# Peptides against a protein of PDB entry 3PBP: the designs that were tried, part 140

Target 1, 203 residues: chain A of PDB entry 3PBP
Amino acid sequence: LNEKDLNLILNKSLVMYESLDSTTDVIVKRNVIKQLQFVSKLHENWNSRFGKVDIQKEYRLAKVQGPFTINPFPGELYDYTATNIATILIDNGQNEIVCVSFDDGSLILLFKDLEMSMSWDVDNYVYNNSLVLIERVKLQREIKSLITLPEQLGKLYVISDNIIQQVNFMSWASTLSKCINESDLNPLAGLKFESKLEDIATI
Target 2, 203 residues: chain A of PDB entry 3PBP as posed
Amino acid sequence: LNEKDLNLILNKSLVMYESLDSTTDVIVKRNVIKQLQFVSKLHENWNSRFGKVDIQKEYRLAKVQGPFTINPFPGELYDYTATNIATILIDNGQNEIVCVSFDDGSLILLFKDLEMSMSWDVDNYVYNNSLVLIERVKLQREIKSLITLPEQLGKLYVISDNIIQQVNFMSWASTLSKSINESDLNPLAGLKFESKLEDIATI

## One batch from the design tools (peptide; made by RFdiffusion4, then SolubleMPNN)

Design b2_p24_5_s1 (from b2_p24_5, 13 letters changed)
Fold by OpenDDE base, seed 2:
Structure b2_p24_5_s1 (fold): chain B 203 residues (1-203), chain A 24 residues (1-24)
Amino acid sequence: as target 1 above (203 residues)
Amino acid sequence: SELEEAIMKGFQKKIEFNKKLKKY
């Protein structure tokens, strides 16, 4: 965590807070408010010289939200088990693709469409946990590991028993990044969400 | 398709969020 990241988290938390209205569930309101309070205190107590913050004990009990929902979920994958997960940066901002592998050898590439808060004082808190399915890549291999390199945008390395393969989705992710940053969906018209698969090494 | 619709809807939500985020 650095100052830039903290500022971004604060701003995101503010946006979430500002989205609350009279129709928002009370549990959601509480979680969003507590998150904002937490982040605000972190920001207030930030020591830029040392990159440190003092965290109050009560906020240390926050839990990660789950599970996620995938829309649409491929019906074929209901019979299979997720094996690996990775997050891949697609730009120098904070736009990311989430990749999940399954034991059938499939990869799904997902996008977080909503900002998600932590669970603060309610067990089994679930809100804004949606992931959008962008692409399914069928490798037909047993996937052992997913590797990402921070310096390589939009690239995922898939390790199987006998091969390392690169999944490159910058063909569409670059356009996606542009659309998000420019607040314009027009460039997505006619875009095919098809990643490139390349063999890197045989092992 | 359902997939295309979901993608577009999701991206739109993200765009809207980012527009608000840019105010800071």
Scores: peptide ipSAE 0.332, ipTM 0.843, DockQ to the pose 0.869
Fold by OpenDDE base, seed 4:
Structure b2_p24_5_s1 (fold): chain B 203 residues (1-203), chain A 24 residues (1-24)
Amino acid sequence: as target 1 above (203 residues)
Amino acid sequence: SELEEAIMKGFQKKIEFNKKLKKY
């Protein structure tokens, strides 16, 4: 975590806060407000020299929100179990794709369309927890692990028993990144969400 | 398709958020 990251988190928290209105659920308000308070305190107490912030114990109890939902969820995967998860950056602006593998050998590529607050003082806090399905890649093999390399945008390495494969989704993710960053959906017209699969190495 | 619609809707939400974020 650096100052830039902290600023981004703060700004995101502010945007979330500003989205609150009289119709917003009280629990949601509470979580968003608490997050903003926390991040604001962090920002206020940020020591750039040491990259340190004093965090009150109460804030350390915050948890990542869960569970998540996937929409639409592929019906074919209802009977299968998720095995691995990875997050892949698609640009330097923290746009990312979430990948989940299943025991049928499928990969689903997901997009976080909504920002989420942390779960603070309530159990099973759920709000804006949906992920958008973009693509399903069928590898038809047992997936042992998912690996990402920070220097390689839009690339996922899939390790199975005897092979390492690269899933490259920059064919569409580059356009997506551009659309998000420029606030223009026009480039998405006609875009195919098809990743490239390549064998990298045999084990 | 349902999938395409969901994707576009999701991207739109993200764009709207990003627009707000750029104000800072």
Scores: peptide ipSAE 0.330, ipTM 0.843, DockQ to the pose 0.882
Fold by OpenDDE base, seed 5:
Structure b2_p24_5_s1 (fold): chain B 203 residues (1-203), chain A 24 residues (1-24)
Amino acid sequence: as target 1 above (203 residues)
Amino acid sequence: SELEEAIMKGFQKKIEFNKKLKKY
C-alpha cells in the first residue's frame, strides 16, 4: 500500500459514504461508515516517509465480504465447479476484469460494477457483491492455472496440460476503459465482447 | 438480450461512481 493507493481507497470510501441516504439499509450504513472511519484514520496516521501505518486492533477485525453473485449466471455452468480466479488490469486507473475458470474448461470474464466495502459489523455481510458477466470463453481443456502479468493489460495466460494460451480482451476492454474514464457509454454501442485466443507455447 | 442489458446497466453504475470519484 502506498499513498496513492490509500488516497484512492479513501476517495472511494467517501463516495460510498456520500451515496448513503434515508433509504439505505442500516446495516449498509454502518459498514460504510466504519470503513470510512478506518480509512480516514489510516490516512491521518500515514507516514509517507516510511510508508507505515499503525492500525488499531478494532479495525483489524474487518473481513472480506461473502460470495459474489454473477449476473447473468450461465445456466450451463451450474453443474460445474470453479477452479481458478484471476484479476486482470485493463488500464492504469485500476479498472479490472475478473476471470473465473471452471472444470469444464470455460472461462468467464466478469466486471465489478459496484464498489464493495469490507465487512465490519455484521457476520456474513454481503452488499454490492454483484459481478457482471461479459464473456464466456470455452477452451475445452482442463485449466490448471491462470496467470497474469502486471505489465500486460487485458491479457490472461491459461495453463493447461499441454499448452499455454493467451486470452486477450483488449479489443473490448480498451473501449470499456475509455467509457469509464470519460463517463460516456456511447462507444460501447455495438461493441462485440469477443476475446482473442492465441497459443503461446506447447508444454 | 439479458446479457447485454446487464452489461450496460453494470457499466452505467461504474461510470456514475467514477464521476463522483473524480471530484476528489
Scores: peptide ipSAE 0.330, ipTM 0.844, DockQ to the pose 0.874
Fold by OpenDDE base, seed 3:
Structure b2_p24_5_s1 (fold): chain B 203 residues (1-203), chain A 24 residues (1-24)
Amino acid sequence: as target 1 above (203 residues)
Amino acid sequence: SELEEAIMKGFQKKIEFNKKLKKY
């Protein structure tokens, strides 16, 4: 964590706070406010030389939210179990795709559309935990692991028993990145969300 | 389709958030 990252987190927390209104659930309001308070205090006390801050005990008790949900969830996967997860960068601006594998050999590519706060004072807090389904890739094999390389944007390596395959989704992710960064959805019109699958090596 | 609608709505939410974020 550096000063730039901390500023970004603070600004995100401010945006979340500003999104609160009279219709927002009281529990959500409380969590967003506490997060802003935490990040603000962290920013005020930030020691740039050491990258350390003393955190009050109460804030250290904050927890990660419950599990993510997928929207829409593929009905065919209801009877299968998730096996691996990976996060893939699609640009240098920290836009990412989340990939989850299942024991039927499916990969789902997901997008995080909402910012998520920590859980501060409520057990089982869940809010803004939905991921958007973009694409399902069917490999029809047992997936052992998912590997990403930081220098390779929009590429996921899938390792099975006897093969390494590359999933390349930059055909659509490059456009997505552009749309996000330029705040313009027009380039998404007619875009096909189809990744390219290639065999890299036989094991 | 339902999927396309969900995707577009999700992307729109992200864009709106980023627009607000750029003000800082």
Scores: peptide ipSAE 0.320, ipTM 0.838, DockQ to the pose 0.854

Design b2_p24_5_s3 (from b2_p24_5, 12 letters changed)
Fold by OpenDDE base, seed 5:
Structure b2_p24_5_s3 (fold): chain B 203 residues (1-203), chain A 24 residues (1-24)
Amino acid sequence: as target 1 above (203 residues)
Amino acid sequence: SELEKAIKEGFGKKIEFNKKLKKY
């Protein structure tokens, strides 16, 4: 973490907090408040000179939220098992695509539409756990691993037994990024969510 | 389609969140 990252997390937590209202579930309220308290304390105690923050023991008990849901979930994949997961940056503003591979050789490209909080209060906290399906790519290969390179936006490398392939989704991700950053959905009209698959190397 | 609907709704939610985030 750096100061910029911490500020972003704080601001996100503030937005979550500000979104709470009388209709919000009490468990969600408590969880969001707890997260904001934690992040606020971190921010307060941030040593910008050394990039250090002391984390109180009590806050170390927070857990990662899960599971997530995929909407819509491809019916064909119900009988298959997820094998790998990767997160790919699409811009410098922390917009990301989540990729999950399956044992049928499919890749699904997903978008996190909602901000998630950590689980602070309850063991099985689940809220805003949805992922939006954008694209399914069928490689028809046994996928061994997924690799991303931070310097390469919107690119995923898929390693199979005999080949390395690149999945490039900047054709649509650039538009998505623009829409998010400019707060305008209009450019999404008519956009095709089709990634480019390219062979990089034979193994 | 269901997919298009989900995408539109999801992106919409993200945009709304980002609008709020820009206030900081």
Scores: peptide ipSAE 0.316, ipTM 0.834, DockQ to the pose 0.888
Fold by OpenDDE base, seed 2:
Structure b2_p24_5_s3 (fold): chain B 203 residues (1-203), chain A 24 residues (1-24)
Amino acid sequence: as target 1 above (203 residues)
Amino acid sequence: SELEKAIKEGFGKKIEFNKKLKKY
């Protein structure tokens, strides 16, 4: 975490806070407020020289949200179980693709359409936990692990019993990144969401 | 398709959020 990242988190938290209205659930309001309070304090106490922050114990109880909802969920996968998860950066602006593997050998490439907060107040807090299905890649093999390399944008390495494969989705992710960053959906017109699969090594 | 619709809607939401974010 650096100052730039912290500023981004703060600004995101502010946007979430400002999105609250009279129709927002009380639990959501409380949670978003607590997050903003935490991030604000974190920002105030940030020592840029050393990259250090003193975090009070009360805020250390925050948990990640779960489960996620996938829209649309592929009907075929109702009979299968998720095995691995990975997050892949697609640009330097922290846009990400989430990948989930299943025991049928499928990879699901997902996009977080909404900004999520941490769970600060209650157990089992779930809000804005939606993921949008972009692509399903059928490998038809047992997926043991998913590996990402921070320096390699839009690339996922899939390890199976006998092979390492690279999934490269920059063919569409670069356009997605552009759309998000420029606030323009026009480049999505006619875009095919098809990743490139390549064998890297035999194990 | 349902998938295309979901993608478009999802990306739209993200873009709207990002627009708000850019105000800071």
Scores: peptide ipSAE 0.316, ipTM 0.834, DockQ to the pose 0.920
Fold by OpenDDE base, seed 4:
Structure b2_p24_5_s3 (fold): chain B 203 residues (1-203), chain A 24 residues (1-24)
Amino acid sequence: as target 1 above (203 residues)
Amino acid sequence: SELEKAIKEGFGKKIEFNKKLKKY
């Protein structure tokens, strides 16, 4: 974590806070507020020299929100179990694609359309936990692991028993990144969400 | 399609958030 990252987290937390209104659920308000308080305190106590901050014990109890929902969920996957998860950067602005593998050999590529707060007060906090389905890639093999390389944007490496495959989704992710960064959806028109699958190595 | 609609809506939400984020 560096100062830039901290600033980004702070700004995101501020945006979330600013989105709160009289109609927002009280639990949501509390979580968003607590997150902002934490991040703000973190920012205030940021030691640029050491890159360290003293965090009070109470804030260390915060958990990642879950569970997540996938919309639309592929009906064919209802009978299968998720096996692996990975997050892949698509640009230097920290836009990401979430990938989930299933025991049928499918990969689903998902987009986090909503910013989520941590769970601070209550167990099983759920708000803005939706992921948008972009693409399903059928590998028809047992997926052992998913590997990402930070220096390789929009690429996912899938390890199976006998093969390493690369899933490259920059064909559409570059456009997605552009849309997000430029605040313009027009480039999405006619975009095909089809990743390129390539065999990299035989194991 | 339902998928396309969901994608558009999702990206739209992200864009809206990003617009707000850029103010900081």
Scores: peptide ipSAE 0.315, ipTM 0.834, DockQ to the pose 0.893
Fold by OpenDDE base, seed 3:
Structure b2_p24_5_s3 (fold): chain B 203 residues (1-203), chain A 24 residues (1-24)
Amino acid sequence: as target 1 above (203 residues)
Amino acid sequence: SELEKAIKEGFGKKIEFNKKLKKY
């Protein structure tokens, strides 16, 4: 964590706070407010030299939300179990694709459309936990592992029993990144969400 | 399609958030 990252987290928390209105659920309001308070205190007490901040015990009780939902969820996958998860960077600005594999050999590529707060004082807190389905890739093999390389944007390596395959989704992810960064949806028109699959090595 | 709609809506939300974020 550096100063730039901390500023980003603070700004995100501020945006989340500003999105609250009279129709927002009370539980959501509480969580967003607590997060903003925490991040603000963290920012105020940030010692860039040591990277250490004293965190009050109350804030240590915060936990990650779960579970996530997928929209739309492929009906065919209701009968199967998720096996692996990976996150792949698509640019240098923290835009990412989430990948989940299933025991039928399917790989789904997902996008996180909403920012989430931590769960601070409510058990089973779930809000803004939806992931958007972009693409389903059917490999029709048992997926043992998902590997990513930080220096390779928009690439996922899928390891099965006998083969390593590369999934490259930069054909559409580059456009997605551009849309987000430039705040323009126009480039999405006519975009095909089809990844390239290549065999890399036989095991 | 349902998928296309979901994608557009999701990306739209992210873009709106990003616009707000850029103000800081």
Scores: peptide ipSAE 0.313, ipTM 0.832, DockQ to the pose 0.887

Design b2_p24_6_s1 (from b2_p24_6, 9 letters changed)
Fold by OpenDDE base, seed 5:
Structure b2_p24_6_s1 (fold): chain B 203 residues (1-203), chain A 24 residues (1-24)
Amino acid sequence: as target 1 above (203 residues)
Amino acid sequence: SEELEKAIKEGFAKKIEFQKKLKK
């Protein structure tokens, strides 16, 4: 964690806070406020040699939110179990694709449409936990692991028993990134969400 | 397919909205 990262987290927390209104659930309000308070305190003490905030203690109060909801969820996968998860950067900013593998050999590529907060002092906190399904890739093999390389945008490496395959989704992710960064959805019209699968090596 | 496309567009729209706020 560096100053830039902290600033980003703070800004995200502020935006979440500012999104709160009279219709927002009280639990959500409380949670967002707690997160903002924590991040703010952390930010205030970041450059302080004598920070009063016990970061470790407060961090322990935060939990990762879950489970997530996938919309739409592929009905065919209801009977299968998720095996691996990976996050792939699609630009040098904050845009990422989440990939989940299943024991049927399927990969689903997901987009996080909403910003999530951590859970603060609330058990089973769930808010803005949705993921949008973009693409399903059927490999029809047992997936052992998913590997991503930070320097390789929009690429996922899938390791199975006898082969390493690359899933490249920059064909659509580049457009997605542009749309998000430029705040223009028009380029998404007619965009095909089809990744390229390539064999890299046989094991 | 139409449902999927709709979901994608709506999701992206939400993200865009958030990013706009973040840049401000």
Scores: peptide ipSAE 0.273, ipTM 0.821, DockQ to the pose 0.860
Fold by OpenDDE base, seed 2:
Structure b2_p24_6_s1 (fold): chain B 203 residues (1-203), chain A 24 residues (1-24)
Amino acid sequence: as target 1 above (203 residues)
Amino acid sequence: SEELEKAIKEGFAKKIEFQKKLKK
């Protein structure tokens, strides 16, 4: 975590707060407010000289949210179990693709469409937990691990059996990034969400 | 599928909306 990241989180938390209205559930309101308060406090206490913040006990009260919802969920995967998860940056603007592997050898590439807060003082808090399915890649291998390199945008390394494979989805992720940055969905028209798979090494 | 495409577009639209707010 650096100052830039903290600022981004703060801004996101502010936007979330501003999105609250009279129709918002009380629990959601409380949760979003608590997050904003926490992030704001962190921001105030940020020591730019040392690039750190003293984490207060309040953070210990926060938990990750409950289950995610994938839309649409591939029906075929109902019988299988997720094995690994990875997050891959697609640009320098903190846009990310989430990848989940399953024990059938499938990879699903997902996009987080909504901003999600942590859970604050609420068990099983679930809000804005949606992930959009973009692509399913069937490797038909036992996936052991998923590796990402921060300096390599839109690339995922899959370790399965005795092979390392690279999944490169910049063919569509670059367009996605553009759409987000330019606030224009038009470039998505006709876009094929097909990643490139390449064998990198045998291990 | 059409369903998938729709979901993608809707999701991206939501993201775009959020980003617009973030940039303000």
Scores: peptide ipSAE 0.271, ipTM 0.820, DockQ to the pose 0.882
Fold by OpenDDE base, seed 3:
Structure b2_p24_6_s1 (fold): chain B 203 residues (1-203), chain A 24 residues (1-24)
Amino acid sequence: as target 1 above (203 residues)
Amino acid sequence: SEELEKAIKEGFAKKIEFQKKLKK
């Protein structure tokens, strides 16, 4: 964690707070407020010289949210089990794609459309946990692991029993990144969400 | 599918809106 990261977290927390209104669930309001309070205190106590943050007892109360919801969920995958998960950076910012593999050999590429807060003092807190389905890639093989390399944007390596395959989705992810960074959806028109699959090595 | 396309566009729109707020 560096100063830039902390500032970003603070700004995100502020934006989440500002999004609250009279129609927002009370539990959500409380949760967002607690997060903002925590991050604010963290920012105030940040010593840039030592990179040390006095983590107060409140940090122990923070938990990750419950399960994600995929929208739309592929009906064909209802009978299958998720096996691996990976996050792939698509630019030098914080835009990323989430990949989940299933035991039928499918990969789903997902986008986090909403900012998710931590859970504070509430069990089974679930809010803004949706992931948008972008693409399904059918490999039809047992997926053992998913590997990403930080220096390789928009690339996922899929390891099965006998082969390493590369999934390259920069064909559409570059456009996605541009849209987000420039705050313009126009480039999405006519965009095909089709990744390139390449065999890298036999093992 | 049309449904998928709609979901993608809506999701991206939400993200863009959030990013705009972050830049202010």
Scores: peptide ipSAE 0.270, ipTM 0.819, DockQ to the pose 0.867
Fold by OpenDDE base, seed 4:
Structure b2_p24_6_s1 (fold): chain B 203 residues (1-203), chain A 24 residues (1-24)
Amino acid sequence: as target 1 above (203 residues)
Amino acid sequence: SEELEKAIKEGFAKKIEFQKKLKK
């Protein structure tokens, strides 16, 4: 975590806070406020020289929100179990794709359309936990692990029993990144969400 | 599918809206 990242988190938390209104659920308000308080305190106590912060223990009890929902969920996967999860950067602006593998050998590539807060004070907090399905990649093999390399944008490495495969989705992710960064959906017209699968190595 | 495409576009739209707010 660096100062830039902290500022981004703070800004996101502020935007979430500003989105609250009288119609917002009280639990949601509480969570968003707690997150903002935490991040603000973190920012206040940030020591840029050492990259350290002193924070009260109570804030360390925050949990990652879950469970997530996938929309639309592929009906074919209802009977299968998720096995691995990975997050892949698609640009230097921290836009990300979430990948989930299933025991049928499928990969689903997902987009976080909504910003999520951490869970504060309430167990099983659920709000803005939806993930948008972009693509399903069928590998038809047992997926042992998912590996990402930060220096390789839009690439996912899939390890199975005898092979390492690369899933490259920059064909559409670059456009997605552009749309997000430029606040323009027009480039999405006619875009095919098809990743390239390539064998990298046998193992 | 058309449904999937719609969902994707809607999701991206939401993200874009949020990003616009971040840039202010």
Scores: peptide ipSAE 0.272, ipTM 0.820, DockQ to the pose 0.898

Design b2_p24_6_s2 (from b2_p24_6, 13 letters changed)
Fold by OpenDDE base, seed 3:
Structure b2_p24_6_s2 (fold): chain B 203 residues (1-203), chain A 24 residues (1-24)
Amino acid sequence: as target 1 above (203 residues)
Amino acid sequence: SKELEEAIKKGFAKKLEFRKKLKK
């Protein structure tokens, strides 16, 4: 962790705190407040006390995991269980897509419209996971694992019992990345959210 | 789906607003 990273985390924490309102879940409010307090104290002591900052375990747990709030949630998936999750980078600026697989063989591609707070209650694993559904891909296979390669932007590898398939969503993710980075939503108009599915290898 | 498109746009708008706040 460097000064630049710390400043970014502090700014994110402040913005998250300012976004709290009467509709926010009580547990989420608590986590956001604790995060802001922690990061603020860390920032205050950065130059005075900490040559090496030991980041609490809670920070390490700040990753995408259930439960999820997905909008809109596909009604067909109400009766199915999530099996795998992966995060795929779409540019070098930390924009990412979240992918979740289900036991019906579906993949859903998701966008994080909100920042996640750190989990300060390790026992409960409660997260503020607001995700927007972009695309559903039906593979009709038992998905064993999801693999991503950091050097391959916008690509997801899906491993089933007898096949490895590549999902490539850069056809729309490149436009999405541009919109986010330039703060311009105009290019999203008329964009087709359809990924390319290709067989890579039989196993 | 028109509903899906609207949801996506709304989500992206929230993200963009958040980023704008970070740059201030």
Scores: peptide ipSAE 0.068, ipTM 0.675, DockQ to the pose 0.722
Fold by OpenDDE base, seed 5:
Structure b2_p24_6_s2 (fold): chain B 203 residues (1-203), chain A 24 residues (1-24)
Amino acid sequence: as target 1 above (203 residues)
Amino acid sequence: SKELEEAIKKGFAKKLEFRKKLKK
């Protein structure tokens, strides 16, 4: 952790704190407050640590994990179980897409509309995990694993029993990234959220 | 479909709002 990273985390923590309102879940409020307190303390002591900050192992940075709040959740998937999860970068910044696979062979591509707090609970669960459904891709096969490559933006590799497939969503993710970075949603109008599926290899 | 699009836009709007605050 360097000074830049710490400042970013602090700023995020502050913004999250400021976003708290009467509609915010109590657990979320608590976590956000704890995060702000922790990061603030780190920031205050930064100069004394010569640029080194050790984060206690009991606490984890925000990551995509259960429980999920997915809106809208596909009704067809209520009876199915999530099998894999992956996060795919869509730019060199902080924008990313979350993918969840299900045992029916479907993938859902999700966008984080809210920033997550650090996990402060013993079980390391994230409670402010708000995700927006962008696209559902039906593969109709058993998905064994999801693989992402950091150098390949907007690409997800899906491994099944007999095939490796690539899901490429840069067709819309590039526009999304631009919109977020420029704080302009206008280019999203009329955008089709359809990923490209390509066979990479047979097994 | 329209409902989904609206949900997506709403989510994106939230993200944009957050980003705007971070830039200040």
Scores: peptide ipSAE 0.081, ipTM 0.691, DockQ to the pose 0.798
Fold by OpenDDE base, seed 4:
Structure b2_p24_6_s2 (fold): chain B 203 residues (1-203), chain A 24 residues (1-24)
Amino acid sequence: as target 1 above (203 residues)
Amino acid sequence: SKELEEAIKKGFAKKLEFRKKLKK
């Protein structure tokens, strides 16, 4: 963690705090407040000369993991269970897509519309995970694992019993990234959210 | 579907709003 990263986290924490209202979940409120308190303290104790800060190991940066809310949730998946989750970078910044697999062989590609707070309970991870459905990819096979490669933007590797498949969603993710970075939704008009599925290897 | 598209746009809008706040 460097000063730039710390400032970013602080700013995010502040914005999250300012976004709290009466409709916000109580647990989320608590976590956001705790995060702000922690990050503020961290900022106060930041040694710019040495680039050192003391971080308690009990605190964890938010990452995409359960429990999470997906909206809209595909009705067809109500009876199925999520099996794997992965996060795929779509640019060299911070924009990412979340992928969740289900035991029906479906992959859902998701966008985080809300920022997540850190988890402050090691034994009970509580996240304000809000995810927007972008695309459903039906593989109709048992998905064993999801693999991502940091050097390959917008690509997800799906491992099943007998095959490795690549899901490439850069066809739309590049536009999405641009929209986010430029704060302009206009390029989303007419965009098709259809990923390319390719067989990579038989196993 | 149109509904899905609108939901996606709404989600993106929320994130964009957050990003705008961060830049201030």
Scores: peptide ipSAE 0.082, ipTM 0.688, DockQ to the pose 0.775
Fold by OpenDDE base, seed 2:
Structure b2_p24_6_s2 (fold): chain B 203 residues (1-203), chain A 24 residues (1-24)
Amino acid sequence: as target 1 above (203 residues)
Amino acid sequence: SKELEEAIKKGFAKKLEFRKKLKK
């Protein structure tokens, strides 16, 4: 964690705090407040005992875990259960795609439209995860695990009983990343959200 | 679908709004 990253986290924490309202879950409010307090203390004590603390780990854990809301939630998946979750970087910044697998063999690719707070009470925390459905990939197989490699942007490896498959969504994610970074929606016009599926290895 | 596209746009708009707030 460097000063730039810390400042970013602080700003995010402030914005999250300011977004709290009467409709926000009590546990979410508590966590957001605690996050802001924690980050503020880190900022104040930067270059002291906290200078070596990796707070990104805790932040990442909050992103990958817990309940989430998907908008819109696919009606077909209502009867199925999520089995795995992964977060995939799509650029060298902080833009990410969330992937969730279901027991019907479906994989959904999701965009985080809101920031998530760190969990300060893992057992009781209600995650304020807001996700937008981008694409559904039907693999029609039992998904055992999802693997991501930090050095491979926009790539997800899906492990089933007999095969490892790569899902590559950079065809659209690169454009999405650009839109986010440049605050320009124009490139999204006509964009097809179709990922490439490739067999990597048989097991 | 049109619904999906609208959802994406809405989500993106929220993200952009958040980013704008961060830049202030």
Scores: peptide ipSAE 0.074, ipTM 0.676, DockQ to the pose 0.676

